# Designs tried in a protein design run: peptides against a protein of PDB entry 3C2G. Part 60

Target 1, 209 residues: chain A of PDB entry 3C2G
Amino acid sequence: IRTFDLLGLLLHDSDAIDGFVRSDGVGAITTVVQYPNNDLIRAGCKLLLQVSDAKALAKTPLENILPFLLRLIEIHPDDEVIYSGTGFLSNVVAHKQHVKDIAIRSNAIFLLHTIISKYPRLDELTDAPKRNRVCEIICNCLRTLNNFLMMWIPTPNGETKTAGPNEKQQVCKFIEIDILKKLMSCLSCEGMDTPGLLELRSTILRSFI

## One batch from the design tools (peptide; aimed at target 1 Q50 N147)

Design b2_p30_3_s4 (made by RFdiffusion4, then SolubleMPNN; from b2_p30_3, 16 letters changed)
Fold by OpenDDE base, seed 2:
Structure b2_p30_3_s4 (fold): chain B 209 residues (1-209), chain A 30 residues (1-30)
Amino acid sequence: as target 1 above (209 residues)
Amino acid sequence: SEAEEKAREEAREEAQEEREELLELLELLE
């Protein structure tokens, strides 16, 4: 835990972060967070989030890391872990087709649905810190989902992948009445990624129905 | 610049040292 705190202090610029990632720092963190200590897991996931947008990650194999992290988020009912994990996921899948594929194969779409479904409506949360954290988690999920959906949107100059039937089914879960009501209830919340929410809804309705 | 490259290398070395400390911590926890 102390080491993670120290690392967090040192990894304050892009060069240090890239250096850490190039030294297999992500692998080291993922090894450490396998230890059954909630505080350690929380600290490690936070550190993962801090390095999640590093350029050096483009050269880092995530085939083993990402499934593990997704499983960790799935089984660990901790807002901080979920926040850090979804933030990490959102950042690492951005602009990286192969990473998106790994995440999707690892049931990330369904996991994101589960995460959003488990949280109460933002307008029902009276505790501001809790509400803000849940809002951030939902925003991370939305950003990740939109990144996934971009794979299946036709581009003028590119071959578009077709979503498989399972992926399509999982995506369509986000337009079910209960989840839609929940997502729509977020539109008035401060800090909500309203553009991302609207984009998700629009993309699903246009391309997946 | 050469100065920027040196700074990047120093940051990398520092990050490597901290990674090693993290691994040592792991060994203590196992």
Scores: peptide ipSAE 0.033, ipTM 0.508, DockQ to the pose 0.037
OpenDDE base, seeds 1, 3, 4, 5: peptide ipSAE 0.029, 0.027, 0.014, 0.026; ipTM 0.495, 0.498, 0.321, 0.483

Design b2_p30_4 (made by RFdiffusion4)
Pose (drawn by RFdiffusion4):
Structure b2_p30_4 (pose): chain A 208 residues (1-190, 192-209), chain P 30 residues (1-30)
Amino acid sequence: IRTFDLLGLLLHDSDAIDGFVRSDGVGAITTVVQYPNNDLIRAGCKLLLQVSDAKALAKTPLENILPFLLRLIEIHPDDEVIYSGTGFLSNVVAHKQHVKDIAIRSNAIFLLHTIISKYPRLDELTDAPKRNRVCEIICNCLRTLNNFLMMWIPTPNGETKTAGPNEKQQVCKFIEIDILKKLMSCLSCEMDTPGLLELRSTILRSFI
Amino acid sequence: TTRLKNSYTDQDNDFDNQITDFLNSLTDEL
């Protein structure tokens, strides 16, 4: 845990996190967080979140790491882990088609739907720290969804990709009534929460 | 961190720009 904390302090900028990724740091973190201990898991995922915007992640073999992290997000009961994992997912799929492909094959879009649907409306959360966390989590999920939807919107540049049935059923769950009600309620609930502005802006983009 | 916030801003700008191009192409066709 202290090693994770120290690496977190050392990796202050882009060059450092890229150096860490080129040294197989992401693979190392994911291997270590297989140990069943929540403090260790929370610490490893915090560092993964920190290095998630690395451009070197375009070169790292993610065929095994990414499905493992999606499984972790799916079953781990604590919000800090979910926050870190979905934050990592949003950055790691960004600008990387082959990585979006890995994520789709592992049902990443279906998982985003499940993560958003499990939480009550933001007005039903009393403690401010927790409400802000759920808010950032939903925001992370929708940002990940938006990074996927770009593939299938007609671009005059000429890269009109066709969605397979697998991608179709996952994306279409986001027009089911239950999630639309929840998403529209985040847009209008009446809530002093620092992440609310970014969340509402991201929701509008998801609908667009 | 500021770096992660910038990365998110870039992702959002890229999405907005693609939608703007789509809407301009649809208007030209109409």

Design b2_p30_4_s1 (made by RFdiffusion4, then SolubleMPNN; from b2_p30_4, 23 letters changed)
Fold by OpenDDE base, seed 1:
Structure b2_p30_4_s1 (fold): chain B 209 residues (1-209), chain A 30 residues (1-30)
Amino acid sequence: as target 1 above (209 residues)
Amino acid sequence: SSRLEEAARQQAEDFDKKVEEYLKYKELLE
């Protein structure tokens, strides 16, 4: 844990972060957090988030790392782990088709739905720190989902990938009334990415309706 | 368990080695 904290202090610029990633830093973290210690897992996931937008990740094999992380956030109820994990996911899938494919094959869409489903509406959370953290988690999930859906929107040249029936089914879960109510509660929340939520809505409509 | 503690210790040691590798890498680029 101490080592993670100290390392975080060193990773304060893009070059340092890239160097860490090139030295298989992400793999090292994922190895360490396999030990069942909550504090260690929190610290490790936080560090993952800090390096999640590194350019060097494009050349890093994520076939084993990403499924592991998804599994981790699936089984842990810890808000801090979920925050860091979904943040990592959101960043690593951005503009990287191969990473999106890995995530989708690992049931990321279903997981995102599960995460949102487990949290109450934001307006039902009276504790401000908790509400803010949940808001951030939901934002991470929505941004990730939007990135997935963009794959299936036709390009001007007529080329596009087609979502499978299972993926389409999972996406449809996000327009269910209970989920929509939760998402609507985000629109009134301070600090929420309202434009992002509206973009996601539009993307869903364009992709599946 | 003692087994888990030993595994954790080994993992921590492996991580420390990776950190050292990183620092050496950074030093070479500076």
Scores: peptide ipSAE 0.082, ipTM 0.586, DockQ to the pose 0.014
OpenDDE base, seeds 2, 3, 4, 5: peptide ipSAE 0.023, 0.023, 0.022, 0.024; ipTM 0.390, 0.522, 0.494, 0.477

Design b2_p30_4_s2 (made by RFdiffusion4, then SolubleMPNN; from b2_p30_4, 24 letters changed)
Fold by OpenDDE base, seed 1:
Structure b2_p30_4_s2 (fold): chain B 209 residues (1-209), chain A 30 residues (1-30)
Amino acid sequence: as target 1 above (209 residues)
Amino acid sequence: SSRLEEARQKQAEEFDKKIKEYEEYKKLLE
């Protein structure tokens, strides 16, 4: 735990972060977080989040890492782990088609829905720190989902992938009334990426037309 | 490649084992 904290302090610039990733640092962390130690898992996932924007990740075989991280998030009830994990996911899928495909094949869309469904409406959370953390988690999920959906929007004179029927069905779950109510409650959250939420709404509509 | 698939399979098996251990640990904490 302390080692991860110290390592995080050393990773203060982009070059150091890239060096860590090139040395299979992400793989090392994912190995460590597979053990049943909550504090270690928290620290490891936080470190993953810190390096999630590294350029060197494009050269990392994430097909061997991402599915396991997603499974960890699925089974671990810890808000801090979920925050870090969804943050990592949102960053690594950004602008990387290959990583998006890996995530989708690893049931990421359903996982995002599960995470959002797990939490109450933000207006039902009276504890400000808890509410803020949940807000951040939901933002991470929505950003990730938006990145997925953008793949299936037709572009002028461009090759566009088509969502499979299963993926489309999974996406449809996000427009269920209970989910929509939760998303609407996010608009009142001070820390919410409101423009991002509105963008997602637009993207959802475009993806189904 | 076949080698890559084998490596992936081994990793998956090891992870599944650890997940089982983790789940058992969680049950002990309940």
Scores: peptide ipSAE 0.019, ipTM 0.406, DockQ to the pose 0.014
OpenDDE base, seeds 2, 3, 4, 5: peptide ipSAE 0.005, 0.006, 0.017, 0.006; ipTM 0.300, 0.290, 0.403, 0.315

Design b2_p30_4_s3 (made by RFdiffusion4, then SolubleMPNN; from b2_p30_4, 23 letters changed)
Fold by OpenDDE base, seed 2:
Structure b2_p30_4_s3 (fold): chain B 209 residues (1-209), chain A 30 residues (1-30)
Amino acid sequence: as target 1 above (209 residues)
Amino acid sequence: SSLLEQARQEQDADFDALIEQYEEAQKLLE
């Protein structure tokens, strides 16, 4: 735990982060978080989030790492782990088609739905720190979903992939009224700029209307 | 933040309409 905290302090610039990732830092973290220690898992996932935007991740094999992380998020009832993990997912899939494919094959879309469904509406949360954390988690999930959906929206000048039947089925879970209401609730959160949420709203409208 | 607020307001009507449509559909399935 202390080591991860120290590493987090040392990884303060993009070059350091890239260096860490190139040295299989992500693999090292994922190895450590396999131990059944909540504090260790939390610290490790936080560090993953910190390095999740690294350019070096584009050259890092994620076929084993990403499914593991998704499973960890699925089974671990810790908001901090979920926050870090969904944040990592959101960042790592951005602009990386092969990573999106890995995530989707690993049932990421369904997992995102499960996560969002787990939390109450934000207006029902009276504790501000908790509400904010939940909002961030939902936003991470929605941003990730947006990254997936955008693959299947035709652009005037580009070739668009078609979602398979399994993907379509997973995406359909997000048109549930409860999910849509939670999305709206996120837009009402104070102190958070949610450009990704607005993009998602647009994407949802384009995808389902 | 002002641009985001504007974008949010512009999309609110469409999003509300979407929700309403699905709510109506749900009622029909009940």
Scores: peptide ipSAE 0.019, ipTM 0.422, DockQ to the pose 0.040
OpenDDE base, seeds 1, 3, 4, 5: peptide ipSAE 0.018, 0.016, 0.017, 0.016; ipTM 0.419, 0.425, 0.420, 0.439

Design b2_p30_4_s4 (made by RFdiffusion4, then SolubleMPNN; from b2_p30_4, 23 letters changed)
Fold by OpenDDE base, seed 5:
Structure b2_p30_4_s4 (fold): chain B 209 residues (1-209), chain A 30 residues (1-30)
Amino acid sequence: as target 1 above (209 residues)
Amino acid sequence: SDRLKKAAEEQAKEFDELVKKYEEAKRKEA
């Protein structure tokens, strides 16, 4: 735990972060968080979030790392782990097609649905720190989903990949009417990423209309 | 905020329409 905290303190510079990632730092963290210690898992996931936008990650194989993290988020009922994990996910899938494919094959779309479904509406949360954390989690989920759906939107003068049947089914689970209503209700909440919600709306409309 | 509430209501209507269209399309394919 202290080691991860120390590493986090040392990894403030982009070059240091890249150096850590190139030295298989992400793999090291994922190995350590396999131990059944909640504090260790929290610290490790937080460190993953800190390095999640590193340029060196584009060259890092994530085939074994990402499925493990997704499973960890699925089974661990800890807001801090979910926050860090969804933050990591949203950053690593951004602008990286191969990582999006890994995530989608690992049922990431359905996981996003599960995460959003388990949390109450933001307007029902009276505790400000809790509300803010849940808001951040939802924003991470929305950004991630948007990145997935953008893969299947036709671009001018380009061939667009079509979602397979399994992917379509997972997306359909996400766009259940009750979930959509919950997300739209978040627009009325202070601190919500309104641009993110509107972007997702636009992406969904372009994908299915 | 009244403005945010109005925006949310408008977005909710758009999503409802989308869901309706999707469900109708599924029924026609069935």
Scores: peptide ipSAE 0.021, ipTM 0.423, DockQ to the pose 0.040
OpenDDE base, seeds 1, 2, 3, 4: peptide ipSAE 0.000, 0.021, 0.013, 0.016; ipTM 0.193, 0.448, 0.288, 0.410

Design b2_p30_5 (made by RFdiffusion4)
Pose (drawn by RFdiffusion4):
Structure b2_p30_5 (pose): chain A 208 residues (1-190, 192-209), chain P 30 residues (1-30)
Amino acid sequence: IRTFDLLGLLLHDSDAIDGFVRSDGVGAITTVVQYPNNDLIRAGCKLLLQVSDAKALAKTPLENILPFLLRLIEIHPDDEVIYSGTGFLSNVVAHKQHVKDIAIRSNAIFLLHTIISKYPRLDELTDAPKRNRVCEIICNCLRTLNNFLMMWIPTPNGETKTAGPNEKQQVCKFIEIDILKKLMSCLSCEMDTPGLLELRSTILRSFI
Amino acid sequence: SASAETRLTNAREEQDNAFDDVVTDFLNSL
C-alpha cells in the first residue's frame, strides 16, 4: 500500500506516468489487486485512476487487464473502487479504437448501464461526501459511453462504422425508460454538490 | 495531487471536445 502511495507521489506529470506505463506498471497494479484486501484494492485502483490518461496505454496489451478490471467494477461493493475503475475506463478507451473493441467484447457498455441504474436519485442521498461520489461515478460512466458513441455517428470524413448486434443491444439499453427517468432526474433535482455542473453537461452530451 | 487532478481534468475536457466535434460535423452534413 505504501508503494502505491509513493508511486502516486512520484508520478507528477505526463512523462512520469508514461514511463510507468512503459515499465508495465498497469499490468503490475492489476496483478497485485487480485489479493482480497480492500485497503490494498482501494490503493491500487487510486493509482490506476491517476495514470489512466497516459498515451502509452495505446501500446500496452490490454486484452487481459481490461476484462479483469471490468469484472472488478462489476462485483466490488465499495464506491471508491467503482469511482476509480470507471474513471480509469473512461480515459483508457479515449482515442483508442482497439481498446474500445476490447471493452465492447467484455460488455463494457452493458456494465455502464448497470452501474448507473444501481444508485438512487441524487435527491435521496443525505451525506454530501457520498452524494458527490455517486455524482462523479455517473459522470464517469456517461463519459465512457460518449467515447464509444463517436464510432457510429456518420462523419463526412468517411469513417462510418457499422455497429454489430452486440454493440446495438448494449447501446439501446440507454433508451429504456428506467435509465431515462434517472438521467432526467439528475438534470433537474433541487442540491449543493460540486460535481453536479459537470454531470449535467455530460448528460446533455449523452442525449445528443 | 493537484498536478494529477489538473492533468485528469484536462483529459476530460479533450474527450468532451472530441465528442462535440463529431456532433458538429454530423449536423453540418445535414

Design b2_p30_5_s1 (made by RFdiffusion4, then SolubleMPNN; from b2_p30_5, 14 letters changed)
Fold by OpenDDE base, seed 5:
Structure b2_p30_5_s1 (fold): chain B 209 residues (1-209), chain A 30 residues (1-30)
Amino acid sequence: as target 1 above (209 residues)
Amino acid sequence: SSSLEKRLAAAREEQDAAFDKVVEAAKAAE
C-alpha cells in the first residue's frame, strides 16, 4: 500500500511514468494485487490508471495483464477498483488493435455490459460523489466500447475488420433500452467527456442504423 | 468554452433524431 502511494507521488511526469512502465512496473503492480487485500487492490488499480496512458505501454505485453485485470473488476464489487480498472482498459485499448483483440478475447464486451447493467440510473443516485463515480465508470465502459465498434465501421482511411458472430451478439446488448438510457444520462452530467459520448452515439448510429 | 458548448449542442441536436430511432428499435426488441 505505502509503496503504491509513494509511486503515485513520484510519477508526475511522462518520463518517470515511461521509465516505470519500461521497468515492468505494470507487471509488478499486477503481481502485488493478486494478494487478497482490498486496500492493496484499490491502491494498485489506482496506480494502473495513473500509468495507463504511458507511451511505453505500446511495447509492453498485455496478454497476461489484461485478462487478470478484467477478471479482477468482474469479481470485485469496489467502485474504486472498477473505476480504475475500466479507466485503465479504456486507455490501453485506444489506438492499439492488438490490445483490443486481447480484451475482446478476454470477454471484455460482455464485462462492460455487465458493469453498466449493475449500476442504477444516475437520476436514482442522490449522493453526488457516488453518482459522479458511477458516471465515470459508465463513461470508461462506453469509451472502451467505442474503441471496439470503430474497428468494424468502414472508414475512408482506416482498416476495417469484420466482427465475428459472437462479437456481434455481444455488441447488440449495448442497444438495450436500459444501456441507452444510461448513456443519455451521462450526456447530462457535468465534467464528463461529452465529446467522447457523442462520438459513441455516432458510432452506435453507424453500427446499427 | 462557449464556442465548444455551442458546437456540442449542435452535434447533439443532429444526433438526437437519429438516436431516437435506435432507442425505439431497442424498446421494440424488448
Scores: peptide ipSAE 0.020, ipTM 0.455, DockQ to the pose 0.044
OpenDDE base, seeds 1, 2, 3, 4: peptide ipSAE 0.018, 0.019, 0.019, 0.020; ipTM 0.447, 0.411, 0.416, 0.440

Design b2_p30_5_s2 (made by RFdiffusion4, then SolubleMPNN; from b2_p30_5, 11 letters changed)
Fold by OpenDDE base, seed 4:
Structure b2_p30_5_s2 (fold): chain B 209 residues (1-209), chain A 30 residues (1-30)
Amino acid sequence: as target 1 above (209 residues)
Amino acid sequence: SASLEERLRKAREEQAKAFDEVVQKYLESL
């Protein structure tokens, strides 16, 4: 735990973060968080989030790391772990087709639906810190989903991948009325990535036209 | 077979060692 806090202080710039990632820091954190200690898991996932935008991750093999993290956030009830894990997922899949493919094969789309389904509507949360954290989690999930859906939208000059039947079925769960109501409740939250939600809406519409 | 406690202790020690090795490698790269 203390070591993660100290590392978080040392990883204050992009060069330090890249150096840590090149040293297999993500693999090390993933190994450590396999210990069944909630405080350790929370601290480790927070550190993963801090390094999740590192350029060095484009050269890091994530085939073993990403499925493990997805399973961890699937089974863990802690909002801080879910926040950090979904934040990591959102950042690590951004602009990385190979990582998107690993995540999708690891049922990430279904997991995102499960996470969103777990939380109440934001308007039902009276505690502001809890509401804000849940809002951030949902935003992380939606940003990740948008990154997946964008792969299947035709570009004027690009080879477009087609979503498989399983992926299509998983995406269809996000158009269920209860999910849509929950997503609409996000638009009323202060500090919400409204542009990101509008982008997702546009992406969803384009995916079903 | 090792007790559950011994297995957990061993796993924790292996994890700590692996983490320390990576931290050391990182620090040496500065």
Scores: peptide ipSAE 0.061, ipTM 0.532, DockQ to the pose 0.015
OpenDDE base, seeds 1, 2, 3, 5: peptide ipSAE 0.045, 0.024, 0.042, 0.022; ipTM 0.588, 0.449, 0.460, 0.478

Design b2_p30_5_s3 (made by RFdiffusion4, then SolubleMPNN; from b2_p30_5, 15 letters changed)
Fold by OpenDDE base, seed 3:
Structure b2_p30_5_s3 (fold): chain B 209 residues (1-209), chain A 30 residues (1-30)
Amino acid sequence: as target 1 above (209 residues)
Amino acid sequence: MKSLEERLKKAAEEQKKSFDEVVEKYLKSL
């Protein structure tokens, strides 16, 4: 706990963050969060989120880290862990084909659907802090999904990967009416990336048309 | 018992290393 708080204070700029990531700091956090301590898990996942956009992550072997984090998010009921973990996932898969492939092989698409399905509609949440946190989690899941779907959409100048039959079936679940309603409800939250949610909507439509 | 921070700061001073290098070494030892 105190170590993660201290590290969070030291990781104040992009060079410090890149230094920490190059030193296997992400591996060290994932080793520490294996202990059954909720406060330690929260602090570790929050620190992972803080370093999740680091350029040095492109050179970090995530083959052992991502499956562990996905399993942690799957089994942990804590919104703060789910928020930090889905935030980390959304950032680390961005512009990194290899990391997307690891996440998909680790059943990330199904997990994202499970997380979104678990939460109530935002209009049913009367507590504003809880509603905002749930909105952020749903948006992290949807942003991660957008990053996956973009691999399978033909670009004028790019090699397009083909989704496997299992991945296609899992992606089809995101056009369920309840998932689409949750996506639309996120557009009403303050501080949301509305352009990113509109891009996801366009990406979903282009994936099924 | 000295805090982990105080122990790591002392180790940095004794080793003439940055606090960051000592923290990294500690994390790799876990």
Scores: peptide ipSAE 0.016, ipTM 0.328, DockQ to the pose 0.016
OpenDDE base, seeds 1, 2, 4, 5: peptide ipSAE 0.008, 0.014, 0.014, 0.010; ipTM 0.354, 0.374, 0.366, 0.404

Design b2_p30_5_s4 (made by RFdiffusion4, then SolubleMPNN; from b2_p30_5, 11 letters changed)
Fold by OpenDDE base, seed 5:
Structure b2_p30_5_s4 (fold): chain B 209 residues (1-209), chain A 30 residues (1-30)
Amino acid sequence: as target 1 above (209 residues)
Amino acid sequence: SASLRKRLAEAREEQDKAFDEVVEAYLASL
């Protein structure tokens, strides 16, 4: 715990973060959070989120890290773990096709659907800090989904990755009525990542329509 | 260019409107 807080204070610039990632810092955190301590898991996932946009992650093997993190998010009902973990996932899949492929093979689409499905509508949350955190989690999930859907949009260069039958079926879950109602509730909420949600709407249209 | 940014914004607004129409039609069909 204290070590991760200290590391978080030292990792204040992009060069320090890249240095930590090049030194297998993500693997080290992942090893430490295998111990069943909730405070340690929270602190470790928060540190993962802090380094999740590092350029050095493009050279980091995530084949063991992503499945582990996805399982951690699946089994922990903790909003802080889910926030940090979904934020990490969203950032690491961005602009990295190989990482997207690992995440999809690791059942990330279904997990993200499950996460969105378990939370109430934002209008049913009376506690503002809780509502804001749930909102951020849903945004992280939807931004990750957008990054997956973009793989199947025809680029001007004519190479479209055809979604497999299983991936298509998993993505179709995000057009379920309850998910669409939650997306609409998020779009109506002040302080949301409105640009990211609008990008997802555009991506859904181009993918299904 | 400023013209390309404007056209991209207009195309996004058209797509967003088309999305809202499709979502509303889908939700009304349920």
Scores: peptide ipSAE 0.026, ipTM 0.439, DockQ to the pose 0.041
OpenDDE base, seeds 1, 2, 3, 4: peptide ipSAE 0.025, 0.026, 0.026, 0.023; ipTM 0.433, 0.418, 0.420, 0.424

Design b2_p30_6 (made by RFdiffusion4)
Pose (drawn by RFdiffusion4):
Structure b2_p30_6 (pose): chain A 208 residues (1-190, 192-209), chain P 30 residues (1-30)
Amino acid sequence: IRTFDLLGLLLHDSDAIDGFVRSDGVGAITTVVQYPNNDLIRAGCKLLLQVSDAKALAKTPLENILPFLLRLIEIHPDDEVIYSGTGFLSNVVAHKQHVKDIAIRSNAIFLLHTIISKYPRLDELTDAPKRNRVCEIICNCLRTLNNFLMMWIPTPNGETKTAGPNEKQQVCKFIEIDILKKLMSCLSCEMDTPGLLELRSTILRSFI
Amino acid sequence: SAEERLETAREEQDAEFDNVVNDHLNFLAS
């Protein structure tokens, strides 16, 4: 845990996190967090979140790491882990088609739907720290969704990709009534929460 | 800081998505 904390302090900028990724740091973190201990898991995922915007992640073999992290997000009961994992997912798929492909094959879009749906409305959360966390989590999920949807919107530049039935059923779950009600309620609930502004802006983009 | 870098990465993702949507709307309007 202290090693994770120290690496977190050392990796202050883009060159450092890229150096860590080129040294197989992401694979090392994911291997270590297989140990069943929550403090260790929380610490490893915090560091993964920190290095998630690395451009070198375009070169790292993610065929095994990514499905493992999606499974972790799916079953780990604590919000800090979900926060870190979905934050990492939103950055790791950004600008990387082959990585979006890995995530789709592992049902990443279906998982985003499940993560958003499990939480009550933001007005039903009393403690401010927790409400802000759920807010950032939903925000991470919808940012991930938006990074996927770009593939299938007609671009005059000519890269009109066709969605397979697998991608179709996952994306179409986001027009089911339950999640639309929840998403529209985040847009209008009445809530002193620092992440609310970014969340509402991201929701509008998801509908667009 | 790591927070500031991550916020910049988010803003780049949002700008990229908005540009795809503007191009798609200009195509339909043509």

Design b2_p30_6_s1 (made by RFdiffusion4, then SolubleMPNN; from b2_p30_6, 13 letters changed)
Fold by OpenDDE base, seed 3:
Order: structure tokens, then sequence, then C-alpha cells
Structure b2_p30_6_s1 (fold): chain B 209 residues (1-209), chain A 30 residues (1-30)
């Protein structure tokens, strides 16, 4: 735990972060958080979030790392772990087709739906810190979903993948009224990615029309 | 005006979104 805190202090610039990632720092964290210690898991996931947009991650094999992290998020009830994990996921899949594929094969779309489904509507949360954290989690999920959907949109260059029937069915679950209400409730929170929600809507249209 | 054009574009997007929602519901029922 103290080691992760120290590392977080040292990783303050992009070069240091890239150096850490190139030295298999993400793998090291993932190995450590396999131990059933909640404080260690929280600290490790927080550190993962801090390095999640590193350029060096594009060259890092995540086949053995990402599925484990997704499973950890699935089974762990801690909002801080879920926040960090979904934040990591959203950043790590951005502009990286191979990482998106790993996540999707690891049932990430279903997991995102599960995460959103387990939280109440934001307007039902009276505690502002809790409400804000839940909103951030939902936004992370939406950003991740948007990144997945973009793979299946035809590009001018003709290179596009086609979503499988299972993936389409799972994506369609996000159009359910209860889910949509939760998504729209994010607009009531300050500092949230309203443009991201609108972009997701546009991406859904382009994917299914 | 630019504002009127943006409002129209939003309306068109909302209508298209409703069509996607209905299509999605049918897919979930199959």
Amino acid sequence: as target 1 above (209 residues)
Amino acid sequence: SIEERLAKAREEQDNAFDEVVEKAKKLLES
C-alpha cells in the first residue's frame, strides 16, 4: 500500500508514467492486487487509473491483465475500485482496437450494463459525494461503450468491423428505459461529461440505423 | 439562424433515436 502511494507521487509526468508502463508496471500492480486485501486493491486500482492514458500502453500486452481487472470490478462492491477500474477501462480502450477486442471478449459490455444497473438513479441519492462518485462511474461506463460502438461505424476508408449478434443484443440493453433514465440523470450533476452522453447517442444512431 | 439550425438538427437526432429504440426493443424480444 505504501509502495503504491509512493509510486503515485513519483509518477507525476508523462515520461515517468511511460517508463513505469514499459517496465511492466501495470502487470506488477495486477499481480499485487490478486491478494484479497481491500486497501491494497483500492490503492492498486487508483494507481492503474493514474497511468491509464499512458502512450506506452499501446505496446503493452493486456490479454492477461484486462480480463483479471474486469473480473475484479465485477465482484468487488467498493465504489472507489469500480470508479478506478471503469476509468482505467475507458482510457485504455481509447484509440486501441486490440484492447477493445480483449475487453469485449472478456464480456465488458455486459459488465458495464451490470454496473449501471446496480446503482440507483442519481436523483435518489441525497449524499452529494456518493452521488458524484456514482455519476462518474456511469460516465466512465458510457465513455467505454461509446469507444466500443465506434469500432462498428463505417469509416470513409472502408475499414469497419461488424458487431456480432451477442454484442448487438448487449448494446441494445442500454436503450432500456431504466438505463436511459439513469444516463439522463447524470446531466443533473456538476462537472459531468454531457458532451459524452450526446456523443454516445449519436454513435448509437450511426451503429443501428 | 445558427441557433435554429442547431435546434432542427437536435430534433432530427431525437426522431432518429426513437427509431433506434423501437428497433432495439424488437431485437430484445427475439
Scores: peptide ipSAE 0.023, ipTM 0.466, DockQ to the pose 0.035
OpenDDE base, seeds 1, 2, 4, 5: peptide ipSAE 0.024, 0.021, 0.022, 0.021; ipTM 0.488, 0.442, 0.441, 0.473; seed 1 fails the geometry check

